# Peptides against a protein of PDB entry 3VA4: the designs that were tried, part 14

Target 1, 107 residues: chain A of PDB entry 3VA4
Amino acid sequence: EPIGQLRLFSGTHGPERDFPLYLGKNVVGRSPDCSVALPFPSISKQHAVIEISAWNKAPILQDCGSLNGTQIVKPPRVLPPGVSHRLRDQELILFADFPCQYHRLDV

## One batch from the design tools (peptide; aimed at target 1 P41 I43 N68)

Design b2_p8_6_s3 (made by RFdiffusion4, then SolubleMPNN; from b2_p8_6, 3 letters changed)
Fold by OpenDDE base, seed 2:
Formats: C-alpha cells, structure tokens, sequence
Structure b2_p8_6_s3 (fold): chain B 107 residues (1-107), chain A 8 residues (1-8)
C-alpha cells in the first residue's frame, strides 16, 4: 500500500502524472525500472531517491549525483549529492527542470 | 541554474 505520492506537474513534456511511494527506497530517474520513472533526457538514469523508513516518519530525499540536480523550491536550494533532506508534506521539488510535489497519503 | 542538458 502506498504511503505517499509524488506528483509530476503538467508541462511541455505532457500531462500530470502521479507516482505512488512505498516503504523502502523509491528511486527517481530516467531508467524505466525506477519507482518514479521520469523518461526525460535531462533526468539522470538514477537521479535521486526517496526513502521511507516508516509510515509515521518523514521521507528522506537524496540526490544521487545527478547531472542537473535536485532542488527544493521553498526556500530555494540545491541539494548536495548524498545529503539527506527530510521531505515536508506538500513539498515542491525540482528534478532537473521538472517540478514535482510530494504529499503524504492519508492511509 | 544553467539550462538542463541530457544526462547520463
């Protein structure tokens, strides 16, 4: 059962997409076997990871040394590779130039 | 940020 959701907002790439997030590691990347598969050239094959250790704990986002980076929108900052960032509910994230939003599911 | 480029 999904514990969270990552929403990719609509844009020039196409319509909005929602990705379920589960306990464990949810890899964000261009590779098709990623939990959050973003099939766009500017996304690294293994771009970032969202790790959820427990349903009642904030997920941890880490950039995996991506070329075009992972950013938090508010306040704006680039995440250093491998450094843990605790995701807040409704947090806005940029993977390269793709805006996304994390939200916790009510389960 | 610089414009995004194709990534490995």
Amino acid sequence: as target 1 above (107 residues)
Amino acid sequence: MPPARPAP
Scores: peptide ipSAE 0.363, ipTM 0.877, DockQ to the pose 0.938
OpenDDE base, seeds 1, 3, 4, 5: peptide ipSAE 0.361, 0.363, 0.357, 0.361; ipTM 0.876, 0.877, 0.875, 0.875; seeds 1, 3, 4 fail the geometry check

Design b2_p8_6_s4 (made by RFdiffusion4, then SolubleMPNN; from b2_p8_6 with P1M D7A)
Fold by OpenDDE base, seed 4:
Structure b2_p8_6_s4 (fold): chain B 107 residues (1-107), chain A 8 residues (1-8)
Amino acid sequence: as target 1 above (107 residues)
Amino acid sequence: MPPALPAP
Protein backbone atom coordinates (compact mmCIF):
# COMPACT_ATOMS: atom_id res chain seq x y z
CA GLU B 1 0.00 0.00 0.00
CA PRO B 2 1.12 3.58 -0.59
CA ILE B 3 2.90 5.42 2.19
CA GLY B 4 2.57 8.82 0.63
CA GLN B 5 1.27 10.74 -2.31
CA LEU B 6 2.77 13.21 -4.71
CA ARG B 7 0.26 15.59 -6.22
CA LEU B 8 1.01 17.33 -9.49
CA PHE B 9 -1.08 20.48 -9.50
CA SER B 10 -3.20 21.35 -12.49
CA GLY B 11 -1.76 23.73 -15.02
CA THR B 12 -1.33 24.41 -18.69
CA HIS B 13 -0.16 20.81 -19.03
CA GLY B 14 -3.50 19.46 -17.88
CA PRO B 15 -5.43 18.45 -14.80
CA GLU B 16 -4.18 17.54 -11.37
CA ARG B 17 -2.67 14.09 -10.96
CA ASP B 18 -1.93 12.11 -7.82
CA PHE B 19 0.87 9.57 -7.69
CA PRO B 20 1.17 6.98 -4.94
CA LEU B 21 4.51 6.68 -3.19
CA TYR B 22 5.72 3.36 -1.84
CA LEU B 23 8.48 2.00 0.32
CA GLY B 24 11.76 2.12 -1.53
CA LYS B 25 12.70 4.31 -4.45
CA ASN B 26 10.07 6.33 -6.25
CA VAL B 27 11.72 7.82 -9.31
CA VAL B 28 10.37 11.08 -10.63
CA GLY B 29 11.02 11.62 -14.30
CA ARG B 30 9.92 11.82 -17.88
CA SER B 31 10.57 8.15 -18.58
CA PRO B 32 7.35 6.17 -18.63
CA ASP B 33 8.76 3.55 -16.28
CA CYS B 34 9.21 6.07 -13.49
CA SER B 35 7.00 5.64 -10.44
CA VAL B 36 6.10 9.29 -10.82
CA ALA B 37 6.01 9.71 -14.55
CA LEU B 38 5.90 13.33 -15.61
CA PRO B 39 5.85 13.17 -19.41
CA PHE B 40 6.98 16.71 -20.03
CA PRO B 41 10.00 17.87 -22.03
CA SER B 42 11.46 19.97 -19.22
CA ILE B 43 11.55 16.97 -16.90
CA SER B 44 14.66 14.82 -17.10
CA LYS B 45 14.18 11.14 -17.90
CA GLN B 46 15.28 10.46 -14.36
CA HIS B 47 14.81 13.76 -12.62
CA ALA B 48 14.66 13.03 -8.93
CA VAL B 49 14.06 10.25 -6.47
CA ILE B 50 11.83 10.04 -3.43
CA GLU B 51 13.02 7.25 -1.18
CA ILE B 52 10.88 6.02 1.67
CA SER B 53 12.07 3.58 4.31
CA ALA B 54 10.02 1.45 6.64
CA TRP B 55 12.12 2.80 9.48
CA ASN B 56 10.62 6.29 9.56
CA LYS B 57 8.37 6.52 6.51
CA ALA B 58 9.54 10.10 5.96
CA PRO B 59 10.62 10.54 2.34
CA ILE B 60 14.08 11.58 1.29
CA LEU B 61 14.08 13.65 -1.87
CA GLN B 62 17.17 13.88 -4.06
CA ASP B 63 17.64 15.58 -7.37
CA CYS B 64 19.35 13.23 -9.80
CA GLY B 65 21.28 15.87 -11.68
CA SER B 66 18.28 17.08 -13.58
CA LEU B 67 18.67 19.76 -16.19
CA ASN B 68 16.02 22.08 -14.86
CA GLY B 69 16.40 21.31 -11.20
CA THR B 70 14.37 20.51 -8.17
CA GLN B 71 13.35 23.16 -5.68
CA ILE B 72 11.58 23.45 -2.37
CA VAL B 73 9.08 26.29 -2.32
CA LYS B 74 8.86 27.26 1.35
CA PRO B 75 11.37 28.40 2.20
CA PRO B 76 12.77 28.69 -1.32
CA ARG B 77 15.68 26.35 -1.86
CA VAL B 78 17.32 24.75 -4.85
CA LEU B 79 18.31 21.17 -4.11
CA PRO B 80 21.87 20.38 -5.13
CA PRO B 81 22.13 17.10 -7.03
CA GLY B 82 22.43 14.07 -4.80
CA VAL B 83 21.88 15.98 -1.58
CA SER B 84 19.23 14.46 0.64
CA HIS B 85 16.24 16.52 1.62
CA ARG B 86 13.81 15.12 4.16
CA LEU B 87 10.32 15.92 2.96
CA ARG B 88 7.82 17.39 5.35
CA ASP B 89 4.14 16.65 5.06
CA GLN B 90 2.42 19.03 2.69
CA GLU B 91 5.74 20.23 1.33
CA LEU B 92 5.61 22.03 -1.99
CA ILE B 93 8.17 21.02 -4.58
CA LEU B 94 9.07 22.26 -8.03
CA PHE B 95 10.35 19.71 -10.51
CA ALA B 96 11.54 22.02 -13.22
CA ASP B 97 8.57 24.35 -13.54
CA PHE B 98 5.97 21.87 -12.32
CA PRO B 99 4.58 22.46 -8.84
CA CYS B 100 3.87 19.40 -6.76
CA GLN B 101 2.95 18.63 -3.19
CA TYR B 102 3.92 15.74 -0.97
CA HIS B 103 1.27 14.31 1.32
CA ARG B 104 1.92 11.68 3.96
CA LEU B 105 -0.81 9.07 4.18
CA ASP B 106 -2.08 7.70 7.46
CA VAL B 107 -1.02 4.07 7.23
CA MET A 1 15.40 31.55 -13.37
CA PRO A 2 15.70 30.99 -17.08
CA PRO A 3 12.86 29.23 -18.84
CA ALA A 4 12.87 25.48 -18.60
CA LEU A 5 14.33 23.73 -21.62
CA PRO A 6 13.83 20.22 -22.92
CA ALA A 7 15.87 17.88 -20.78
CA PRO A 8 17.89 14.82 -21.74
Scores: peptide ipSAE 0.305, ipTM 0.859, DockQ to the pose 0.947
OpenDDE base, seeds 1, 2, 3, 5: peptide ipSAE 0.295, 0.288, 0.303, 0.293; ipTM 0.855, 0.857, 0.866, 0.862; seeds 2, 3, 5 fail the geometry check

Design b2_p8_7 (made by RFdiffusion4)
Pose (drawn by RFdiffusion4):
Structure b2_p8_7 (pose): chain A 107 residues (1-107), chain P 8 residues (1-8)
Amino acid sequence: as target 1 above (107 residues)
Amino acid sequence: SPPLDVPD
């Protein structure tokens, strides 16, 4: 069962898309093989990874050297490539120009 | 900065 959710907010691309997040490596990218496939040209083929060790541990987000970057929306931050960031529930993230929100699920 | 398309 999913233990988290990545919400891609509505936008030019249409209504909101929700992606389940599972234990292990959840790769965010443009490739359809990615666990979280955001099929938009500004998204890197392997853009970022959300690693989840357990349902009761914070996911770790890392940028994989993406072209257009990964940012934390609030507080505003750029995530350098390869640096781990613990995700908080409801935390807003930008992958390139695409805003998303992480939600922890229960349990 | 505006985002760039990632080449295929």

Design b2_p8_7_s1 (made by RFdiffusion4, then SolubleMPNN; from b2_p8_7, 3 letters changed)
Fold by OpenDDE base, seed 2:
Structure b2_p8_7_s1 (fold): chain B 107 residues (1-107), chain A 8 residues (1-8)
Amino acid sequence: as target 1 above (107 residues)
Amino acid sequence: PPPLPVPE
């Protein structure tokens, strides 16, 4: 069962999408085999990764050297490639210019 | 704003 969820907000690209997050590495990227597949030109094939090592630990977000970056919204910060960021519940993330939100599921 | 570049 999923431990978390990543929401892609609705926008000019289309309606809202929800992606389940599981233990291990959840790759965010344009490639169709990514756990979080964002099929948009500005997203790198392998853009970022959300790693969940345990159900009771905060996930780690890392940018994978994406061209258009990964940002935390509040407070605004660009994530350097490969640097671990612990996700907070309800955290707002920009992958390129696509706003998303992480939330923990009650399991 | 201008469109973002397209990565490989």
Scores: peptide ipSAE 0.303, ipTM 0.869, DockQ to the pose 0.577
OpenDDE base, seeds 1, 3, 4, 5: peptide ipSAE 0.296, 0.273, 0.284, 0.258; ipTM 0.860, 0.853, 0.852, 0.859

Design b2_p8_7_s2 (made by RFdiffusion4, then SolubleMPNN; from b2_p8_7, 4 letters changed)
Fold by OpenDDE base, seed 2:
Structure b2_p8_7_s2 (fold): chain B 107 residues (1-107), chain A 8 residues (1-8)
Amino acid sequence: as target 1 above (107 residues)
Amino acid sequence: APVVDVPE
């Protein structure tokens, strides 16, 4: 059962998409086997990871050394590769130039 | 920095 959700907002790439997030590591990347598969040229094959250790703990986002980076929108900051960032509910994230939003599900 | 396509 999903514990969270990552929403990819609509844009020039196409319509909005929602990705379920589960306990463990949810890899974000261009590779089709990623939990959050973003099949776009500017996304690294293994771009970032959202790790959820428990249902009652904030997920941890880490950039995996992506070429175009991972950013938090408010306040704006680039995430250094491999550095843990605790995700807040409703947090806005940029993977390369793709805006996304994390939200916790009521489960 | 400008966003670029990621090589294989």
Scores: peptide ipSAE 0.594, ipTM 0.927, DockQ to the pose 0.911
OpenDDE base, seeds 1, 3, 4, 5: peptide ipSAE 0.312, 0.121, 0.310, 0.080; ipTM 0.865, 0.764, 0.864, 0.724; seed 3 fails the geometry check

Design b2_p8_7_s3 (made by RFdiffusion4, then SolubleMPNN; from b2_p8_7, 4 letters changed)
Fold by OpenDDE base, seed 3:
Structure b2_p8_7_s3 (fold): chain B 107 residues (1-107), chain A 8 residues (1-8)
Amino acid sequence: as target 1 above (107 residues)
Amino acid sequence: PPVRDVPE
């Protein structure tokens, strides 16, 4: 059962999509084998990773040296490659120009 | 900087 969820908001690319997040590393990227597969030209094949070590711990987001970057919306900041960012529930994230939202699932 | 397509 998923521990969290990453929502990709609707846009010119298409409708909203929800991706389940599990314990371990959830890779975000253009590669089809990524846990969060975003098949868009501006997304790097291995763009970022959301690591969940335990159900009761905040996930860690890291940019993997993506071309177009990973940003936190509030407060706005670009995440340096490889630097750990602890995700807060309902945090808004930009992967390149795609807005997403992390949500912790209550089980 | 503007978003660009990621080269293979």
Scores: peptide ipSAE 0.605, ipTM 0.938, DockQ to the pose 0.874
OpenDDE base, seeds 1, 2, 4, 5: peptide ipSAE 0.596, 0.595, 0.584, 0.596; ipTM 0.935, 0.937, 0.932, 0.936

Design b2_p8_7_s4 (made by RFdiffusion4, then SolubleMPNN; from b2_p8_7, 4 letters changed)
Fold by OpenDDE base, seed 3:
Structure b2_p8_7_s4 (fold): chain B 107 residues (1-107), chain A 8 residues (1-8)
Amino acid sequence: as target 1 above (107 residues)
Amino acid sequence: PPVVDVPE
């Protein structure tokens, strides 16, 4: 079952979408086979990855060398490619210009 | 910097 959730907020692209996150690597990208598939022109085919090693550990977010980048909203920070960022619950993330939010599920 | 479309 899912350990976390990534929410894509509603916008000009359409309604809100929620993506389940599981143990292992959850790839974020435009490619349709990504765990978090964001079919938008500004998203790289393999944009970023959210890796969850255990249910009781914070996920690790890494940008995969995307063209338009990955950013943390608060405090504001652009993530250099390949650098590990430990996600906090309710973390707000920008993939290119698409705002998302990570939520830890407590089951 | 401006957001641009990503080439295939």
Scores: peptide ipSAE 0.584, ipTM 0.932, DockQ to the pose 0.926
OpenDDE base, seeds 1, 2, 4, 5: peptide ipSAE 0.304, 0.581, 0.310, 0.081; ipTM 0.871, 0.932, 0.867, 0.750

Design b2_p8_8 (made by RFdiffusion4)
Pose (drawn by RFdiffusion4):
Structure b2_p8_8 (pose): chain A 107 residues (1-107), chain P 8 residues (1-8)
Amino acid sequence: as target 1 above (107 residues)
Amino acid sequence: PPPPVFDD
């Protein structure tokens, strides 16, 4: 069962798309093989990873050296490549120019 | 302003 959700907000690309997040590595990228496939040209083929150790542990997000970056929306931050960031419930993230929101699920 | 974005 999914233990988290990545919401890709509605935009030029159409209505909101929700992606389940599971225990283990959840790769965010353009490749259709990615756990979270965002098939947009500005997204890196392997853009970021959301690692989840347990349903009761905060996911860890890292940028994988993406071209257009990964940012935390509030407080505004750029995530340097390879630096771990613990995701908070409802935290807004940009992958390139695409805003998303992480939600923890229950349980 | 937001930074420009490019195709990968």

Design b2_p8_8_s1 (made by RFdiffusion4, then SolubleMPNN; from b2_p8_8 with D7P D8S)
Fold by OpenDDE base, seed 2:
Structure b2_p8_8_s1 (fold): chain B 107 residues (1-107), chain A 8 residues (1-8)
Amino acid sequence: as target 1 above (107 residues)
Amino acid sequence: PPPPVFPS
């Protein structure tokens, strides 16, 4: 069923968490109704969105004008709000200072 | 500050 997965690495906040990603918009944010709910004060209520338009297309990551930003790690980039970034498999992402990794699932 | 380490 899920097309991708977003992993939140373990850290001072707690253990690793894995979030399934589906077709459509997968909102990353502090709000509990987000697809990827990160209940941390440095995360905006609606921080970013991972949109998957088709199973055979790379997801699009957009920062939603978050307070503490969204970054790609390799190569280092701060994502401007609303600008589409196509996610690569195994891409390392920072939402604020929380390290995550996207990977595509074989369906 | 430096970014956090990814343990993977």
Scores: peptide ipSAE 0.179, ipTM 0.802, DockQ to the pose 0.076
OpenDDE base, seeds 1, 3, 4, 5: peptide ipSAE 0.136, 0.156, 0.136, 0.168; ipTM 0.788, 0.788, 0.792, 0.794

Design b2_p8_8_s2 (made by RFdiffusion4, then SolubleMPNN; from b2_p8_8, 4 letters changed)
Fold by OpenDDE base, seed 3:
Structure b2_p8_8_s2 (fold): chain B 107 residues (1-107), chain A 8 residues (1-8)
Amino acid sequence: as target 1 above (107 residues)
Amino acid sequence: SAPPVFPS
């Protein structure tokens, strides 16, 4: 049962896509085997990771040393590689230049 | 690249 969701907003790349997030590590990257597979050149093969330790704990986002970075929109900030960022519900994120949003599911 | 756009 998914406990979170990462939405990739629609854009020139195509339509909106929603990725379910589960307990454990949810890797975001260009590689097809990633939990959140974003098959775009500007996304690193292993770009970032969203780790969920428990359903009642906020997920942790970490950039994995990506080439084009991971940013939080509000307040604006670039995430240093390997530094933990606790995600807030409805958090707006940029993986390279792809706008996404994390949403906590009530299950 | 152009600035990313979020849906309104």
Scores: peptide ipSAE 0.136, ipTM 0.771, DockQ to the pose 0.072
OpenDDE base, seeds 1, 2, 4, 5: peptide ipSAE 0.131, 0.130, 0.128, 0.134; ipTM 0.762, 0.772, 0.760, 0.764

Design b2_p8_8_s3 (made by RFdiffusion4, then SolubleMPNN; from b2_p8_8, 3 letters changed)
Fold by OpenDDE base, seed 5:
Structure b2_p8_8_s3 (fold): chain B 107 residues (1-107), chain A 8 residues (1-8)
Amino acid sequence: as target 1 above (107 residues)
Amino acid sequence: APPPVFPS
């Protein structure tokens, strides 16, 4: 039932990981109970949220007031806390210094 | 494959 996917690229932290995204709020954070659990010290416990309100609508990304921020790569932009950003398919995102990519799954 | 390097 996943509607999207968030890919964490491989790096010094380890291999690539793919996280399924579902309808509703998908919390990105260091806490193990997050939908997208990134167990790294530079990631805030509740870092950001990807909200998917419907399968035919673009997900909304919001930084939750994280310590090390959330950035969009192209074009470069730091996301102010609580401000909605519509995710584009294949969008490249930095949660702190961790490179990720959002991918829309074909239903 | 090596991961991409993103600007920050």
Scores: peptide ipSAE 0.143, ipTM 0.795, DockQ to the pose 0.067
OpenDDE base, seeds 1, 2, 3, 4: peptide ipSAE 0.132, 0.139, 0.138, 0.141; ipTM 0.779, 0.772, 0.776, 0.786

Design b2_p8_8_s4 (made by RFdiffusion4, then SolubleMPNN; from b2_p8_8, 3 letters changed)
Fold by OpenDDE base, seed 5:
Structure b2_p8_8_s4 (fold): chain B 107 residues (1-107), chain A 8 residues (1-8)
Amino acid sequence: as target 1 above (107 residues)
Amino acid sequence: PPPPVVPS
């Protein structure tokens, strides 16, 4: 069962999409086999990873050395590659130029 | 500001 969700907001690319997040590594990237597949040129094949170690622990977001980066919106901050960032509920994230939002599911 | 977006 999913523990969290990552929302890709609607934009010029198309409508909003929701991706379920599970225990373990949820890879964000352009490659079709990624848990969170974002098939856009500006997204690296393996862009970032959201790791959920337990249902009662905050997920960890890490940029995987992406070309166009991963940023936290509020407060604004570019995530250095490989550095762990603890996600807060309702966190707004930019993968390259694509705005997303993480939220914890009440399961 | 973040650099311009480039296709990866």
Scores: peptide ipSAE 0.179, ipTM 0.814, DockQ to the pose 0.852
OpenDDE base, seeds 1, 2, 3, 4: peptide ipSAE 0.129, 0.165, 0.162, 0.055; ipTM 0.802, 0.815, 0.808, 0.742

## One batch from the design tools (peptide; aimed at target 1 R30 I43 L67)

Design b2_p9_3 (made by RFdiffusion4)
Pose (drawn by RFdiffusion4):
Parts: C-alpha cells; sequence; structure tokens
Structure b2_p9_3 (pose): chain A 107 residues (1-107), chain P 9 residues (1-9)
C-alpha cells in the first residue's frame, strides 16, 4: 500500500495528478519508467528521488543533478544536488517549474 | 524568482 502521496497541482498541463509513494526509492523524472513520471520536457529524465525507509519515518528528498532544479517552496530553498532533505507533511516542492505537495498517508 | 525552466534533451 502507498505510504505517501505526491500531488502535482493542476496547471497548463490539466487537472491535478496524484502519484502514490511507496517504501523504498521513488524516482521523480520524465522517463515513463520513473515511479513518479512527470512527462514534461523541463523535468529531467532522472530528476529527484524520494526515499522512504518506513511508514513512520520522514521521506528523504534529493535532487539528482536535474537541469532545472528542485526547490522547497516554503521556506524558499534550492536543494543542492545530492543533499538530503527530510520532507514534512503538506510540504510544497518545485520540480523545475512544476509545483507539487507531499502528503504522508495513514498507516 | 527562479529562472525560466529549460527543456531537457
Amino acid sequence: as target 1 above (107 residues)
Amino acid sequence: PPPPAEPVP
């Protein structure tokens, strides 16, 4: 069962798309093979990874050296490539120009 | 503000 959710907000691309997040590595990228496939040209083929060790542990987000970056929306931050960031429930993240929100599920 | 995003080849 999914233990988290990545919400891609509605936009030019159409209505909101929700992606389940599971234990283990959840790769965010443009490739259809990615666990979270965001099929938009500004997204890197392997853009970021969300690693989840347990249902009761904070996911770790890292940028994989993406071209257009990964940012935390609030507080505003750029995530340097390879630096771990613990995700908080309801945290807003940008992958390139695409805003998303992480939600922890229950349980 | 972030710079404009570029298409990734």

Design b2_p9_3_s1 (made by RFdiffusion4, then SolubleMPNN; from b2_p9_3 with P2L E6V)
Fold by OpenDDE base, seed 2:
Structure b2_p9_3_s1 (fold): chain B 107 residues (1-107), chain A 9 residues (1-9)
Amino acid sequence: as target 1 above (107 residues)
Amino acid sequence: PLPPAVPVP
């Protein structure tokens, strides 16, 4: 069962989408086989990864050397490639120009 | 990173 969820907010690209997150690596990218598939041209094929080691541990977000970057919204910062960022519940993330939000599921 | 609107090859 999913341990977390990544929400892609609605925008010019279309409606809101929710992606379940599981134990292990959840790859974010344009490639259709990504766990979090964001089929947009500004997203790298393998853009970032959200790794969850346990249900009670904060997930780790890493940018995978994406072209257009991964950013945390508040406080604002660009994530250097390969550097681990521990996600907080309700954290707002930009993958390129696409705003998303992580939330922990109550399971 | 590049401007967000730039397409990735």
Scores: peptide ipSAE 0.280, ipTM 0.841, DockQ to the pose 0.629
OpenDDE base, seeds 1, 3, 4, 5: peptide ipSAE 0.058, 0.061, 0.063, 0.039; ipTM 0.760, 0.770, 0.766, 0.688

Design b2_p9_3_s2 (made by RFdiffusion4, then SolubleMPNN; from b2_p9_3 with E6R)
Fold by OpenDDE base, seed 3:
Structure b2_p9_3_s2 (fold): chain B 107 residues (1-107), chain A 9 residues (1-9)
Amino acid sequence: as target 1 above (107 residues)
Amino acid sequence: PPPPARPVP
């Protein structure tokens, strides 16, 4: 059962997509085998990772040394590669130029 | 919003 959700907002690329997030590592990237597969040229093959250690613990987001970066919107800042960032519910994230939102599911 | 990002090799 999914513990969280990552929403990719609609845009020029197409409609909104919702990706379920599970316990363990949820890789965000262009590669088709990623948990959160974003098949766009500006996304690195393995761009970032959202690690969920427990259902009652805040997930950790880390940029994997992506070319176009990972950013937090509020307050705005670029995440240094490999540095752990604790995700807050409803947090807005930019993977390259793609806006997404993390949501904790009530399960 | 940020400018369009370039393709990754």
Scores: peptide ipSAE 0.332, ipTM 0.866, DockQ to the pose 0.762
OpenDDE base, seeds 1, 2, 4, 5: peptide ipSAE 0.316, 0.308, 0.307, 0.303; ipTM 0.860, 0.852, 0.852, 0.860

Design b2_p9_3_s3 (made by RFdiffusion4, then SolubleMPNN; from b2_p9_3, 3 letters changed)
Fold by OpenDDE base, seed 3:
Structure b2_p9_3_s3 (fold): chain B 107 residues (1-107), chain A 9 residues (1-9)
Amino acid sequence: as target 1 above (107 residues)
Amino acid sequence: SLPPAVPVP
């Protein structure tokens, strides 16, 4: 049972996609074995990680030293590699130039 | 749902 969701908004790449997030490490990247597989050339093979330690705790987002970066939209900032960022519900994230949104699921 | 307007890096 997923406890979170990452939405990739629709764009030139295609329609909206929703990725379930589970306890543990949810890797975001271009590699097909990633939990959140974004098969786009501007996304690093292992781009970022969303770690969820418990259903009642905010997930931690870390950039994994990606080429094109990970950004928070509001307030806007680039995430330094390896630095923990606590995700807020409904937070908007840019992986490279792909807009996504984290949503906490009520289970 | 429609995507939000976001800054481009």
Scores: peptide ipSAE 0.066, ipTM 0.764, DockQ to the pose 0.066
OpenDDE base, seeds 1, 2, 4, 5: peptide ipSAE 0.062, 0.062, 0.063, 0.047; ipTM 0.753, 0.767, 0.755, 0.726

Design b2_p9_3_s4 (made by RFdiffusion4, then SolubleMPNN; from b2_p9_3 with P1A E6V)
Fold by OpenDDE base, seed 3:
Structure b2_p9_3_s4 (fold): chain B 107 residues (1-107), chain A 9 residues (1-9)
Amino acid sequence: as target 1 above (107 residues)
Amino acid sequence: APPPAVPVP
């Protein structure tokens, strides 16, 4: 069962979407086989990865050398490619210009 | 839920 969730907020692209996150690598990208498939031209095919090693550990977010970047909203930070960022519950993330939110599930 | 006010680059 999912142990986390990534929410893509509603916008001009359409309604809100919630993506389940599981143990292992959850790839974020435009490619349809990504765990978090964001089919938008500004998203790289393999944009970023959320890696969850255990249910009781914070996930690690890494940008995969995306064209339009990955940013943390609060505090504001552009993530350099390949640098590990430990996600906090309720963290707001920009993949390119698409606002998302990570939520830890308590199961 | 409505989207938060988020800075866009």
Scores: peptide ipSAE 0.073, ipTM 0.785, DockQ to the pose 0.064
OpenDDE base, seeds 1, 2, 4, 5: peptide ipSAE 0.070, 0.072, 0.072, 0.072; ipTM 0.775, 0.785, 0.779, 0.784

Design b2_p9_4 (made by RFdiffusion4)
Pose (drawn by RFdiffusion4):
Structure b2_p9_4 (pose): chain A 107 residues (1-107), chain P 9 residues (1-9)
Amino acid sequence: as target 1 above (107 residues)
Amino acid sequence: HDSWVASLL
């Protein structure tokens, strides 16, 4: 069962798309093979990873050296490549120019 | 440089 959710907000691309997040490595990228496939040109083929060790542990987000970056929306931050960031519930993240929101599920 | 960008995008 999914233990988290990545919401890609509605936009030019159409209505909101929701992606389940599971225990282990959840790769965010453009490749259709990615656990979270965001099939938009500005997204890197392997853009970021969300690692989840347990349903009761904060996911770790890292940028994988993406071209257009990964940012935390609030507080505003750029995530340097390879630096771990613990995701909070309802935290807004940008992958390139695409805003998303992480939600922890229950349980 | 262009080959490097193509590897990412």

Design b2_p9_4_s1 (made by RFdiffusion4, then SolubleMPNN; from b2_p9_4, 5 letters changed)
Fold by OpenDDE base, seed 2:
Structure b2_p9_4_s1 (fold): chain B 107 residues (1-107), chain A 9 residues (1-9)
Amino acid sequence: as target 1 above (107 residues)
Amino acid sequence: SAAAVAALL
């Protein structure tokens, strides 16, 4: 069972998409092998990682040295590559220019 | 878009 969800909001790329997040490393990237596959040119093949160590712990987001970056929206913050950011429930994230939202699932 | 607005709030 997924313990979290990453929502890609609708946009010029198409409709909203929801990606389940599981224990361990959930890679965000353009490669189809990624747990969160965002098949867009501005997304790096391996763009970022969301690591969930336990169901009752906040996930850790790290940018993987992406070309177009990873940002937290509120308050605005650019994530330096490899630096751990603890995700809060409902956190809004930009992968390149793509707005997403992390949601903790109550399982 | 609604998504863009949401990202700004």
Scores: peptide ipSAE 0.059, ipTM 0.743, DockQ to the pose 0.032
OpenDDE base, seeds 1, 3, 4, 5: peptide ipSAE 0.058, 0.056, 0.055, 0.057; ipTM 0.744, 0.747, 0.742, 0.747

Design b2_p9_4_s2 (made by RFdiffusion4, then SolubleMPNN; from b2_p9_4, 5 letters changed)
Fold by OpenDDE base, seed 1:
Structure b2_p9_4_s2 (fold): chain B 107 residues (1-107), chain A 9 residues (1-9)
Amino acid sequence: as target 1 above (107 residues)
Amino acid sequence: EAERLASLL
């Protein structure tokens, strides 16, 4: 049962995609074995990680030293590599140039 | 597409 969802908005790459997020480590990256697989050249093989704890509903987002970075849209903020950012429900995120949105599921 | 843009602004 997924605890959260990461939505990749539609764009030149194609239609919208939704990725389920589970307890533990959810890796965002170009590698096909990532929990959130974004098969685009500007995304690092292991780009970022969204970690969800059983004791805290707010996921932690960390950039993994990606080439093209991870940003929060509102308010705008570049995430330094390895620094924990607590995601808010409906948070808008840029992985490189790809806009995404985190959604907390009621479970 | 317009909705997406609006959400990002």
Scores: peptide ipSAE 0.131, ipTM 0.747, DockQ to the pose 0.028
OpenDDE base, seeds 2, 3, 4, 5: peptide ipSAE 0.123, 0.125, 0.113, 0.092; ipTM 0.754, 0.750, 0.742, 0.748

Design b2_p9_4_s3 (made by RFdiffusion4, then SolubleMPNN; from b2_p9_4, 5 letters changed)
Fold by OpenDDE base, seed 3:
Structure b2_p9_4_s3 (fold): chain B 107 residues (1-107), chain A 9 residues (1-9)
Amino acid sequence: as target 1 above (107 residues)
Amino acid sequence: SAAFIASLL
């Protein structure tokens, strides 16, 4: 059972999609083998990583040196590559121009 | 929803 969820909101790319997040490293990227596979040209093959070390700890988001960046919506912030950002429940994230939301699941 | 998110961006 997943510990978290990343939601990709609906847009011109298609309908909303939910990706389960598990303990360990959940890679976000264009490559099909990513935990969160976003098959869009503006997404880097290995774009970012969401690392969950324990069910009761906030995940850590890091940009992996992506071309089009990773941003937090509120408060607005561009994430420098490799810098750890502790995700809050329901946090809104932009991977390139794709809006997503992290949700902590109550297990 | 997408509309809600759009309002925040």
Scores: peptide ipSAE 0.168, ipTM 0.784, DockQ to the pose 0.030
OpenDDE base, seeds 1, 2, 4, 5: peptide ipSAE 0.164, 0.141, 0.133, 0.143; ipTM 0.779, 0.758, 0.765, 0.763

Design b2_p9_4_s4 (made by RFdiffusion4, then SolubleMPNN; from b2_p9_4, 7 letters changed)
Fold by OpenDDE base, seed 5:
Structure b2_p9_4_s4 (fold): chain B 107 residues (1-107), chain A 9 residues (1-9)
Amino acid sequence: as target 1 above (107 residues)
Amino acid sequence: SSAEIAAKL
């Protein structure tokens, strides 16, 4: 079962979408085979990855060398490619200009 | 909202 969730907030692109996150690597990208498929031109085919090593450990977010970047909102930070960022519960993330939120599921 | 804040970045 899923350990976390990534929410894509509603916007001009359409309604809110929720993506389950599982143990292992959850790829965020424009490609349809990504765990978190964001089919938008400004999203790289393989944009970022959220890795969950264990249910009791914070997920790690890494940008995969995306064209339009990955940012943390609070505090504001652009993530350099390949640098690990430990996700906090309820963390707000920008993939390119698409606002998302990670939250831990109660399992 | 959280989305509105993020959209300004």
Scores: peptide ipSAE 0.050, ipTM 0.736, DockQ to the pose 0.036
OpenDDE base, seeds 1, 2, 3, 4: peptide ipSAE 0.038, 0.039, 0.040, 0.038; ipTM 0.695, 0.707, 0.699, 0.693

Design b2_p9_5 (made by RFdiffusion4)
Pose (drawn by RFdiffusion4):
Structure b2_p9_5 (pose): chain A 107 residues (1-107), chain P 9 residues (1-9)
Amino acid sequence: as target 1 above (107 residues)
Amino acid sequence: HLEYVAEQL
């Protein structure tokens, strides 16, 4: 069962898309093979990873050296490539110009 | 650098 959710907000691309997040590696990228496939040209083929060790542990987000970056929306931050960031419930994230929100599920 | 950018596109 999914233990988290990545919400890609509605936009030019159409209505909101929700992606389940599971234990283990959840790769965010443009490739259809990615666990979270965001099929938009500005997204890197392998853009970021959300690693989840347990349902009761904070996911770790890392940028994989993406071209257009990964940012935390609030507080505003750029995530340097390879640096771990613990995701908080409801945290807003940008992958390139695409805003998303992480939600922890229950349980 | 150009090879890396192409791999990402």

